# Peptides against a protein of PDB entry 8YVU, part 64

Target 1, 39 residues: chain A of PDB entry 8YVU
Amino acid sequence: PQLCYILDAILFLYGIVLTLLYCRLKIQVRKAAITSYEK
Target 2, 160 residues: chain B of PDB entry 8YVU
Amino acid sequence: TWLTVLKKEQEFLGVTQILTAMICLCFGTVVCSVLDISHIEGDIFSSFKAGYPFWGAIFFSISGMLSIISERRNATYLVRGSLGANTASSIAGGTGITILIINLKKSLAYIHIHSCQKFFETKCFMASFSTEIVVMMLFLTILGLGSAVSLTICGAGEEL

## One batch from the design tools (peptide; made by RFdiffusion4, then SolubleMPNN)

Design b2_p13_8_s3 (from b2_p13_8, 10 letters changed)
Fold by OpenDDE base, seed 5:
Structure b2_p13_8_s3 (fold): chain B 39 residues (1-39), chain C 160 residues (1-160), chain D 39 residues (1-39), chain A 13 residues (1-13)
Amino acid sequence: as target 1 above (39 residues)
Amino acid sequence: as target 2 above (160 residues)
Amino acid sequence: as target 1 above (39 residues)
Amino acid sequence: DILEEVLRAVKFL
């Protein structure tokens, strides 16, 4: 049971990090799309 | 094309494979250091008795390293070597999954038969611990196999 | 204990889906960067 | 690039 909670913590942390990276990448795509539309 | 995507992610897949291998090796060494698996009754640690965390980790590590080197150097001989290593790692991963599934079934059956209401009994604790470790190893092995298969497809597409 | 394993499965699936979405988004960023370099 | 980022992350930890 304790090992399961440790795995949950690792997977949760991984999910948070990926979500943050995904959000940053999505913002970059949006900025690139806006810059291409103004040209 | 899907092949172009896989080629661009080859280094990432290789790093993921190496990381998975290192985690598997760490778990294997910790379990072997803390527990005398030879004195544990039953086949709840059959995957560890077979040495899967060790040889599987070696195969995945070699495959990942060769994939990274192959992508960086863009040499034909390294591509072929990486393809061979990734194929071997894919086979090893498939075998590992099979062993882990068998171990998981045995561990779950043991827990069910003994009706482990008393978690503090040594046998029930060991069976539960084995189940948890095997599940973790299974997830890691699936990740490693996915990376190895992806790298194999990428390498096969380059030969083609 | 069963809830922990269910959570592990959900987090694992979430991690896989996020990885696939991240890869797709990264490809889109690269395509957008190439298209902006050709203008 | 990814390997360098991983190495930087490990060095930070």
Scores: peptide ipSAE 0.478, ipTM 0.800, DockQ to the pose 0.193
Fold by OpenDDE base, seed 3:
Structure b2_p13_8_s3 (fold): chain B 39 residues (1-39), chain C 160 residues (1-160), chain D 39 residues (1-39), chain A 13 residues (1-13)
Amino acid sequence: as target 1 above (39 residues)
Amino acid sequence: as target 2 above (160 residues)
Amino acid sequence: as target 1 above (39 residues)
Amino acid sequence: DILEEVLRAVKFL
């Protein structure tokens, strides 16, 4: 049971990191799309 | 298109493979240091007795390193070597999954036979711990196999 | 303990889905960058 | 490029 909670913590941390990276990448795509539209 | 995407992610896949191998090796060494598996009755640690965390980690590490070196140096001879190593690592991963599934079945059978209602019984605790470790190793092995297969497909696409 | 394994499965699935979405978004950013470089 | 992106991500965290 303790190992399961450790795995949950690792997977949760991985999910948070991926979510932050995805949000950053989505913001970059939006900025690139706005810059292309002004062009 | 898919081959081009995989080629661009080859270094990432190689790093993931090495990381997976290192985690498997760390788990293997910790389990072998804390538990004298040779004195544990039953086949609940059959994957560890077979040495899978050690030899599997070595194969995955070598495959990942060769893949990274092959991508960085762009040499034709390294591409062939990486393809061979990734193929060998894919076979090793498949064998590892088979061993882990057999171990998981034995551990589950042990828990069922002994009706482990009392978690504090040493035998039931060891069987539960073995099951948890085997499940973790199975997930890591699936990740390693996925990376090795992806790298093998990339290498085969470059020879073509 | 059973709840922990269910949580692991959900977090693992979430990690896979996020990885696929991240890869798709990264490809879109690269395509947008190439299109911007050709103008 | 991927390693730099990971390092930049870790530095931001």
Scores: peptide ipSAE 0.483, ipTM 0.794, DockQ to the pose 0.153; fails the geometry check
Fold by OpenDDE base, seed 2:
Structure b2_p13_8_s3 (fold): chain B 39 residues (1-39), chain C 160 residues (1-160), chain D 39 residues (1-39), chain A 13 residues (1-13)
Amino acid sequence: as target 1 above (39 residues)
Amino acid sequence: as target 2 above (160 residues)
Amino acid sequence: as target 1 above (39 residues)
Amino acid sequence: DILEEVLRAVKFL
């Protein structure tokens, strides 16, 4: 049971980090699309 | 640009394979040091008896190292070697998943037969611990297989 | 204890899906950057 | 870039 909770903590942290990276990348795509439309 | 990014992805995938291999090896050594698997009655640790944490870790480690070396040296012979190692690691990963699923089924069956949810016994604790370790190893093996398959596709694309 | 294993499965699936989405989004950022450089 | 992003993520942690 303790190992299950440790795995949950690691997977949860990984999910949060990936979500933040995904949000940053999505913002970059939007900025690149706006810059390409203004040219 | 596309090739440089594939190279960066290849290095990342290679590092992921090495990390997965090291974690699997650590789990294997810890389990073998804490538990005398050879003297445990039943098939609760069948994946460990098959030596999967050891040979699987070796295959993933070699595949990851070859992928990193191939990327750094940009030699045709290293690319072929990496492709071969990644293919072997993909086969090893598939075999490992099969062994781990069989072990998981046996462990769950043991817990069900002995009604381990109703009373605490040493055998039930061992079966529960085995189940937890097997699940962790299964997740790591799936990650390793995903990285090996990705590296195989990238390597095949470079030879084409 | 059963809830812990269910949570592990959900978090693992979420991690895989996010990894795939991150890879797709990264490819889109690259395509957008190439298109902005050719203009 | 991925390695730098991972290193930045690890340094942030």
Scores: peptide ipSAE 0.499, ipTM 0.800, DockQ to the pose 0.178
Fold by OpenDDE base, seed 1:
Parts: C-alpha cells; sequence; structure tokens
Structure b2_p13_8_s3 (fold): chain B 39 residues (1-39), chain C 160 residues (1-160), chain D 39 residues (1-39), chain A 13 residues (1-13)
C-alpha cells in the first residue's frame, strides 16, 4: 500500500508538470500561428 | 508575460475547475451512498461530515462557470464577478485542503493505534478506505485550487 | 489498496494522454518553425 | 476551440 501511494504522488507530480509544459507549448503554437498569419 | 499566458488558458482553467468540482461531487455522492457516515465511529470521514465535497464542488463549479462566461462575453462586470468567485473558490480550496489533511492524519493515526495487520477487520478496512478517498480528494482539491488561483491571477491582471 | 491501484491507473492513463498531446504539439511547433525558416 | 481540440484529441486516440 505504501508503494501505491508513492506511485500516486509521482504520477500526480508528473501530471502537473506535463500540464504546465502543455500550456507553455500551446502558447508557443498560438504565437507561431499569429506570426504566420501576419506574414 | 505570465498574465498573457494565463489569460489565453482561462477557459481551459475554468473547464478544469468544473471537471474537478464534478469529480469531487461524484466521489462525495458515491461515498455517502455506499457508507452511512453517521454510523461510522470516529472522525475517519470528518471531511465528509463537514459536507466538503458538496460545498467545495459548488464553489469550484460556480468559479469555473463564471470564468468561462467572463472570457466569452468580455464584460467588465463579469470579470469582477469571476475574480470574486475565483477568490472565494481559492479560499474554499485552501480550507478544504486543511480539512482533508486533518482527516488524513486522523485516519493514519487510527490505523497506527489499532495495528491493522488484518485488512479484513471492518474498522481497519474503513480506515484504509477513508485514507484512500481522502488522498484522492486531496489531489483533486489541489488541482482545483491551482486552477482557481490561476484564474484569480488572470482576473486581477485584467482589472489592473 | 484497490482504490489506490484504480487511481494509479487513471493517473497513468492521464499521463500517457498528456504525453501524446505534448508530442503532437511539439511536432506542430517544429513544423511551424521550419516553415518560417524556409520563407 | 478548447472543446474542439479536446474532441479532436479524443478522436485521435
Amino acid sequence: as target 1 above (39 residues)
Amino acid sequence: as target 2 above (160 residues)
Amino acid sequence: as target 1 above (39 residues)
Amino acid sequence: DILEEVLRAVKFL
């Protein structure tokens, strides 16, 4: 049971980090799309 | 700027907040339907006895809905309303985390005191189940708080 | 214990989905950057 | 737009 809770914590942290990275990357894609439309 | 980033993700954060609220409400409803919390001895389900899954889900749902509406209509009064709701949801989330941590400590203490070597003992099973549910609710509450705080920062940045 | 494993499965699935979305988004950013360099 | 992106993501999976 302790190993399961540790795994939950690791997976949760991973999910948060991936969400932040996804948000940053989505913003980069939107900026690139806007720059491509203005050219 | 970070504010511009958050503004672009405001709808996503609102949806995430609503989803988190719905999951919390579902868990609360399931636990209340399966377990008669009133007949459970001790404070193992103190967060549920306080009604946290219900009022927390309501606050998060309202905050998320207002955030989405504010983004779509781009009206000043909706921005202020969303900021207020997100602030209230952030406070509610912080309070919820505190309640859940207290419940978790009580559940862990109960398991330790009763030396739960046999999982099939009703008391040990209930304490273990409570611990698992509280951990899940804690994770969901942290996610909800993160979204609410992010939306609050966005709303504050729009009023400045 | 069973609930912990269910949570692990959900978090794991979520992590995989986010990773796939992140990879797709990263490829889109790279394609946009290449297209911008060739113009 | 976000809902459509989510739906597209789900459909791709």
Scores: peptide ipSAE 0.493, ipTM 0.806, DockQ to the pose 0.166

Design b2_p13_8_s4 (from b2_p13_8, 10 letters changed)
Fold by OpenDDE base, seed 1:
Structure b2_p13_8_s4 (fold): chain B 39 residues (1-39), chain C 160 residues (1-160), chain D 39 residues (1-39), chain A 13 residues (1-13)
Amino acid sequence: as target 1 above (39 residues)
Amino acid sequence: as target 2 above (160 residues)
Amino acid sequence: as target 1 above (39 residues)
Amino acid sequence: DILEEVEEAVKFL
């Protein structure tokens, strides 16, 4: 049971970090798309 | 740059906030329907007795809805309303986390005092179930708070 | 205990989906960068 | 609308 809760905490933290990284990457893609459209 | 990012994800954050609120409400209603919290001895469901799943879900839902409406209409008055609602939801989320942590501590203390070696004892089962539900609600509340804070920062950046 | 394992499964699935989406976005950014360099 | 945008974004992916 304790291992399960530790795993939940790790997976939750991983999910938050991935969400932040995904948002950053999505912005980079959008910026690249805008720059390509202005050319 | 970071503010522009958050503005583009404002609708997504609002939807995430509403979804989190709905999940919290669903868990609250399920727990209230399955368990008579009023007859449960001790404070293992103190967060539910305080009505947190209900009022917390309402605040997060209103904040998320206002954020989505503000993004769609691009009206200055809606931006202010969304900022106010997101700020209120952030405060509510912080309060909710505090209540859930207190409930979790009480539940863990109960398990420790009763030396719950037998999972099938009704009291130990209820304490364990409460702990699991509180942990789930805590994670959802942290997600909701994260979305509300992000939306608050977006709204504050638009007023500046 | 059972709810903990259910939460672990949901968080794990979420982590996998986000990782796949992140990888796809990263590939798109790389393709956009290559296309901009060839122009 | 967001679900459609996500679906379009996934299709673009």
Scores: peptide ipSAE 0.429, ipTM 0.795, DockQ to the pose 0.106
Fold by OpenDDE base, seed 5:
Structure b2_p13_8_s4 (fold): chain B 39 residues (1-39), chain C 160 residues (1-160), chain D 39 residues (1-39), chain A 13 residues (1-13)
Amino acid sequence: as target 1 above (39 residues)
Amino acid sequence: as target 2 above (160 residues)
Amino acid sequence: as target 1 above (39 residues)
Amino acid sequence: DILEEVEEAVKFL
């Protein structure tokens, strides 16, 4: 049971970090699409 | 800038806030339907007795909805309304976290005092169950607060 | 303890889905960068 | 946009 709570905390933190990285990457894709349209 | 990033993700943050609120509300209703909290001895469910899953969920839902509407309509009055709602939701989330931490401490203390070797004892089961639910609600509240604060910062940046 | 395992399963699934989406988005960024370089 | 992206994501699953 103690290991389960530790795993929950790690997975939760990982989920937050991945969400932030996903948002950053999504912005990069949009910027790349805009720069491709202006050429 | 960070503000432009937050503005682009405002709808996502609003949806996340609504989803978090709905999950909290579902947990609250399930716990209230399955458990008679009034008959449970002790302060193990103090967060539920305070009605946090309900009012917190309402605040987060309203804040999320207003944020989505504000982004879609791009009207100044909606931006101000969303900022107010997000600020209120941020305060509510902070209060909720405080209540949940206090409840968690009480639940953990109860488990330690009663030396819950027998999981099947009603008191130990309830304390364990409360701890698990409080932890889940704490995570959801942190997510909701994070979204509300992000939306508040975005709205404040638009007013400056 | 059972609820902890359920939460772990949900968070784990969420982490996998986000990782897959992140990988797909990263591939899209790379493809967009390559197409921009060939023009 | 997010709903469309979710719908596309669901179509790819």
Scores: peptide ipSAE 0.438, ipTM 0.792, DockQ to the pose 0.142
Fold by OpenDDE base, seed 2:
Structure b2_p13_8_s4 (fold): chain B 39 residues (1-39), chain C 160 residues (1-160), chain D 39 residues (1-39), chain A 13 residues (1-13)
Amino acid sequence: as target 1 above (39 residues)
Amino acid sequence: as target 2 above (160 residues)
Amino acid sequence: as target 1 above (39 residues)
Amino acid sequence: DILEEVEEAVKFL
């Protein structure tokens, strides 16, 4: 049972990090699309 | 630049692969130190008897290290070496998943046959512990395979 | 105990889905950058 | 920065 909780903590942290990276990447895509439209 | 972002992502995937390998090696070492797997009756630890935590961890570590070195030195021979190592690690990961699934089925069957309602029975405790470790190793192996495949696709895209 | 394993499965599935979405978004960013460089 | 710290940690291990 303790090992399960440790795994949950690791997976939760991984999910948060991936979500932040995904959001940053999505913002970069939007900025690139705006810059391409202004040219 | 986009190249700098891609480089950081490859390094991150390589580090994730090395970390996964180290965790697998640590779990293998801890299990071998706490439990005399050779004297345990049954196929509960069949994945450990096959040495998967050891050779799998080595393959993932080598693949991750080669990926990081290739990205740092930006040399064509290192890119090819990383691609080869990531391909080998992907094959090793697929084999590891198969072994772990077989071990998981055996462990679950053992728990079912012995009607393990009482966690305090030594046999039931060992089967439950094995199941937990195998599930953790399965998740780590899938993460390692995902990183190795991602690095392989990135490396193949650089060679084209 | 069963709740912990269910949570592990959900978090693991979430991690896989996010990884796939991140890879797709990365490919889109790369294609957008190539198209912007050719103009 | 995080990657450099992780690389140093991996080298230390």
Scores: peptide ipSAE 0.467, ipTM 0.813, DockQ to the pose 0.138; fails the geometry check
Fold by OpenDDE base, seed 3:
Structure b2_p13_8_s4 (fold): chain B 39 residues (1-39), chain C 160 residues (1-160), chain D 39 residues (1-39), chain A 13 residues (1-13)
Amino acid sequence: as target 1 above (39 residues)
Amino acid sequence: as target 2 above (160 residues)
Amino acid sequence: as target 1 above (39 residues)
Amino acid sequence: DILEEVEEAVKFL
């Protein structure tokens, strides 16, 4: 039971980090698309 | 193509494989240090008795390291060596999954037979702990196998 | 305890899906960067 | 950027 909660915490942290990285990458794609449209 | 994507992520997959192997080795070492598995009655820790966390971690670590070195040096002889190591690691991962599934079935059968209503019984606690560790090791082994297979596909694509 | 294992499975699936989406987005950023370099 | 961070992490290990 305690190990399951530790695994949940690790997977939750991994999910948060990936979500932040995905958001950063999505913002970069949007900035690149805007810069390509202005050219 | 999927091959060009996998080639660009080969180093990442190799690092993931090494990390997975290190985590498996750490779990194996901790379990062996805390529990005298040799004196535990039954097949609850059969995967640990078989030494899977140790030899599996070694195979995955070697495969991951060879894959990273092969990608960095771009030498044809290293590509073939990495392909062989990744194939061997994929076979080892498949064998490990089989051992872990057998251990999980034995642990679940033990919990069912003893009707572990009393969590504070030492045998029920050990069976529950074993089940949790085996599930964690199974997830890590699946991740390691996925990385090894991906690296094998990349290496096979470079030989073609 | 059973809810913890279900949560682990959901978080694991979420991690895989996010990893695939991240890889797709990274490929799109690289393609956009190559197209911007060729202009 | 993530590849560089992973490369630094691998160099640290």
Scores: peptide ipSAE 0.442, ipTM 0.792, DockQ to the pose 0.155

## One batch from the design tools (peptide; made by RFdiffusion4, then SolubleMPNN)

Design b2_p14_1_s1 (from b2_p14_1, 10 letters changed)
Fold by OpenDDE base, seed 3:
Structure b2_p14_1_s1 (fold): chain B 39 residues (1-39), chain C 160 residues (1-160), chain D 39 residues (1-39), chain A 14 residues (1-14)
Amino acid sequence: as target 1 above (39 residues)
Amino acid sequence: as target 2 above (160 residues)
Amino acid sequence: as target 1 above (39 residues)
Amino acid sequence: LDLLLLLLLLLSAL
């Protein structure tokens, strides 16, 4: 039971980090698309 | 092609395999240090009694190391050796999964028979702990097998 | 304890889906960068 | 970065 909660904490942290990276990458794609459209 | 993607990730897969093997070895060592499995009655720790965390970790580590060395040296003789080691590690991983599934079934059966309503009973705690460790080891073994199979496919693609 | 394992499975699935989405987004960024370099 | 993401995925899977 305690190991399961530790695993949940690690997976939750991983999910947060991946979500932040995804948001950063999505912003980069949007910036690249805007720069390509202005050209 | 999938083969070109796997070739680019071969070193990463090898490192992942070594890391998985090291984690399995660490778990095996911790369990053996904390619990005297030889004195535990029943087949709850059958995978540990069989020494799977030890020999499985060794096979995966050797396979991963050989794969990394083969990729870095780009020598034809090392490619064949790595392919053989990866194939052997894949077979060992499959055997390990089978042992872990059998252990998991025995642990679940033990929990069911003893109707572990009282979590504070030493036997129920040990059975629950064993089940958790076996599930973690099963997951690690699946990851190790996935890396070994991927490396085997890469090596086979280089021999063609 | 059963809820913890269910949560682990959900978080694991979420991690896989996010990784696939991140890989797709990264490929899109690379394609956009190549198209911008060829102009 | 793809390797790092894959490693993070493997770690989350772990």
Scores: peptide ipSAE 0.551, ipTM 0.820, DockQ to the pose 0.070
Fold by OpenDDE base, seed 4:
Structure b2_p14_1_s1 (fold): chain B 39 residues (1-39), chain C 160 residues (1-160), chain D 39 residues (1-39), chain A 14 residues (1-14)
Amino acid sequence: as target 1 above (39 residues)
Amino acid sequence: as target 2 above (160 residues)
Amino acid sequence: as target 1 above (39 residues)
Amino acid sequence: LDLLLLLLLLLSAL
């Protein structure tokens, strides 16, 4: 049970970090698409 | 700018806030229906006794709805209203986090005091279940607060 | 304890899905960057 | 997609 809670915390933190990274990456894709269109 | 990004995601943040609120409400309702919190010894469910899943869900739902409406209508008065609601929701979320942290500490203390080596005892099971639910609610509250704060920053940026 | 394991399973599945989405988005960013450089 | 990702995060946090 203690390992389960630790795993939950790690997985939750991982989910948050991945979400932030995904948002940043999505913004980069959008910026790249806009720059490609201006070009 | 960060503000521009937040403005583009404002509707999303509002929907997220509503969803978080609905989830919190569902959990609160389920816990109240399955567990007689009033009969549970100690402050293991102090967050539930305080009614946090209910009022927190209401605040987040209102904040999310106002944010979505404000974004869709693009009316200045709705932006101010949404900013106010999001600020109130952020305060409610912060209070909720505080309550949940206190509840979590009490639940953990209860588990330690009773030396719950055997999870088959009803008290230890309830304390473990409470801890799990409180952790889930804490995470949801953090997400809701993050959404509300983001929406508040967006609204404040539109007023400038 | 059973709820913890169920939560772990859900969080794990979510983490996998997010990782796959992130990888796909990262590939898209790289492709967009290459296309922008060739122009 | 960000909405979906955040929805998934909320579902995961649940």
Scores: peptide ipSAE 0.569, ipTM 0.837, DockQ to the pose 0.076; fails the geometry check
Fold by OpenDDE base, seed 2:
Structure b2_p14_1_s1 (fold): chain B 39 residues (1-39), chain C 160 residues (1-160), chain D 39 residues (1-39), chain A 14 residues (1-14)
Amino acid sequence: as target 1 above (39 residues)
Amino acid sequence: as target 2 above (160 residues)
Amino acid sequence: as target 1 above (39 residues)
Amino acid sequence: LDLLLLLLLLLSAL
């Protein structure tokens, strides 16, 4: 049971970090698309 | 270039396979050191009795190493060897997932039959521990299979 | 106890899906950067 | 570097 809770905590942290990175990449894609359209 | 991206992805996937293999070996070794699986009654550790952590880890390690070597030397024979090893690792991963699912079902059935409400009973503790280890191994096997399949697709794309 | 294992499965699936989406976004960022450089 | 970070995160999750 303790291992399950530790795994949950790690997976939860991983999910949060990946979500933040995904959001950052999505913003970069949008900025690159706008710059390409203005040229 | 697309080729440079694929090359970096192949190296990353190869490292992932090696690391997955090492983790599987570590778990297998720890379980064998802590528990005398041969003397445990029941099918709770059927995946360990089948030797999956050992042979599965070897296949993933070989596949990862071949992928890294193939990427570094950029030789046609190494690319074919890596593709073959990745295919074999994908098959091994699929077999491992099947074994782990069967073991998980047996462990869950054992917990249900013995009505393991009290974690402090030795049998219930062993069944719970086995279930936790099998779940972790299942996750590792899925990751290893994903990396092997990805490397196989990349290698097949280079041969076309 | 059962909730912990269910949570592990959900978080694991979420991690896999996010990893795949992150890879797709990274490819899109690279494609957008190449297109912007060629213009 | 991003893939390596993703792998380290995956490994930290294992």
Scores: peptide ipSAE 0.548, ipTM 0.823, DockQ to the pose 0.052
Fold by OpenDDE base, seed 5:
Structure b2_p14_1_s1 (fold): chain B 39 residues (1-39), chain C 160 residues (1-160), chain D 39 residues (1-39), chain A 14 residues (1-14)
Amino acid sequence: as target 1 above (39 residues)
Amino acid sequence: as target 2 above (160 residues)
Amino acid sequence: as target 1 above (39 residues)
Amino acid sequence: LDLLLLLLLLLSAL
């Protein structure tokens, strides 16, 4: 059970970091799409 | 800029707060319906006894709703109101986290003292179940606080 | 303990899905960057 | 899509 809680904490942190990275990457894709449309 | 990103995500953060609030309410109501907390010896459900799932959920719901309304109506007075509500929800979230951490420590201490090797014993099962629910509520509270803080920063950026 | 294992399974699945989405988005950004460079 | 991702995060945190 202790290992399960540690794993939950790690997976939770990983999920947060991945979400932040995904949001940043999505913003980059949108910026690239806008720049491509203006050219 | 980070502020422009937060502004675009304001509605999303509001929805996140409402969802977090609804989940907290669901957990609170389920625990109150299944477990007679008043008859449980000990403070393993101290956060529930304090009514945190209820008032915390209400604060997050109000904050999220105000944020969504403020974004949709684009009115300056609503922005200030939303900022105030988000600040209040952030304070409530911080208080809730503190209560949940204290409850978690108490539950863990209870499990340790009673040497719960036999998880099938009613007391050990209840302590374990309480710990699991408190951990879930803690994660939800952290998410709610994060959303409220983000909305507060966004609102503060609009006032500058 | 059972709830912890269920949470671990959900978080693990979420992490996998996010990783796949992140990879797809990263490929899209790269394709957009290449297309912008060729124009 | 960001909304959906955060919704999924909330669901995973539950």
Scores: peptide ipSAE 0.565, ipTM 0.833, DockQ to the pose 0.075

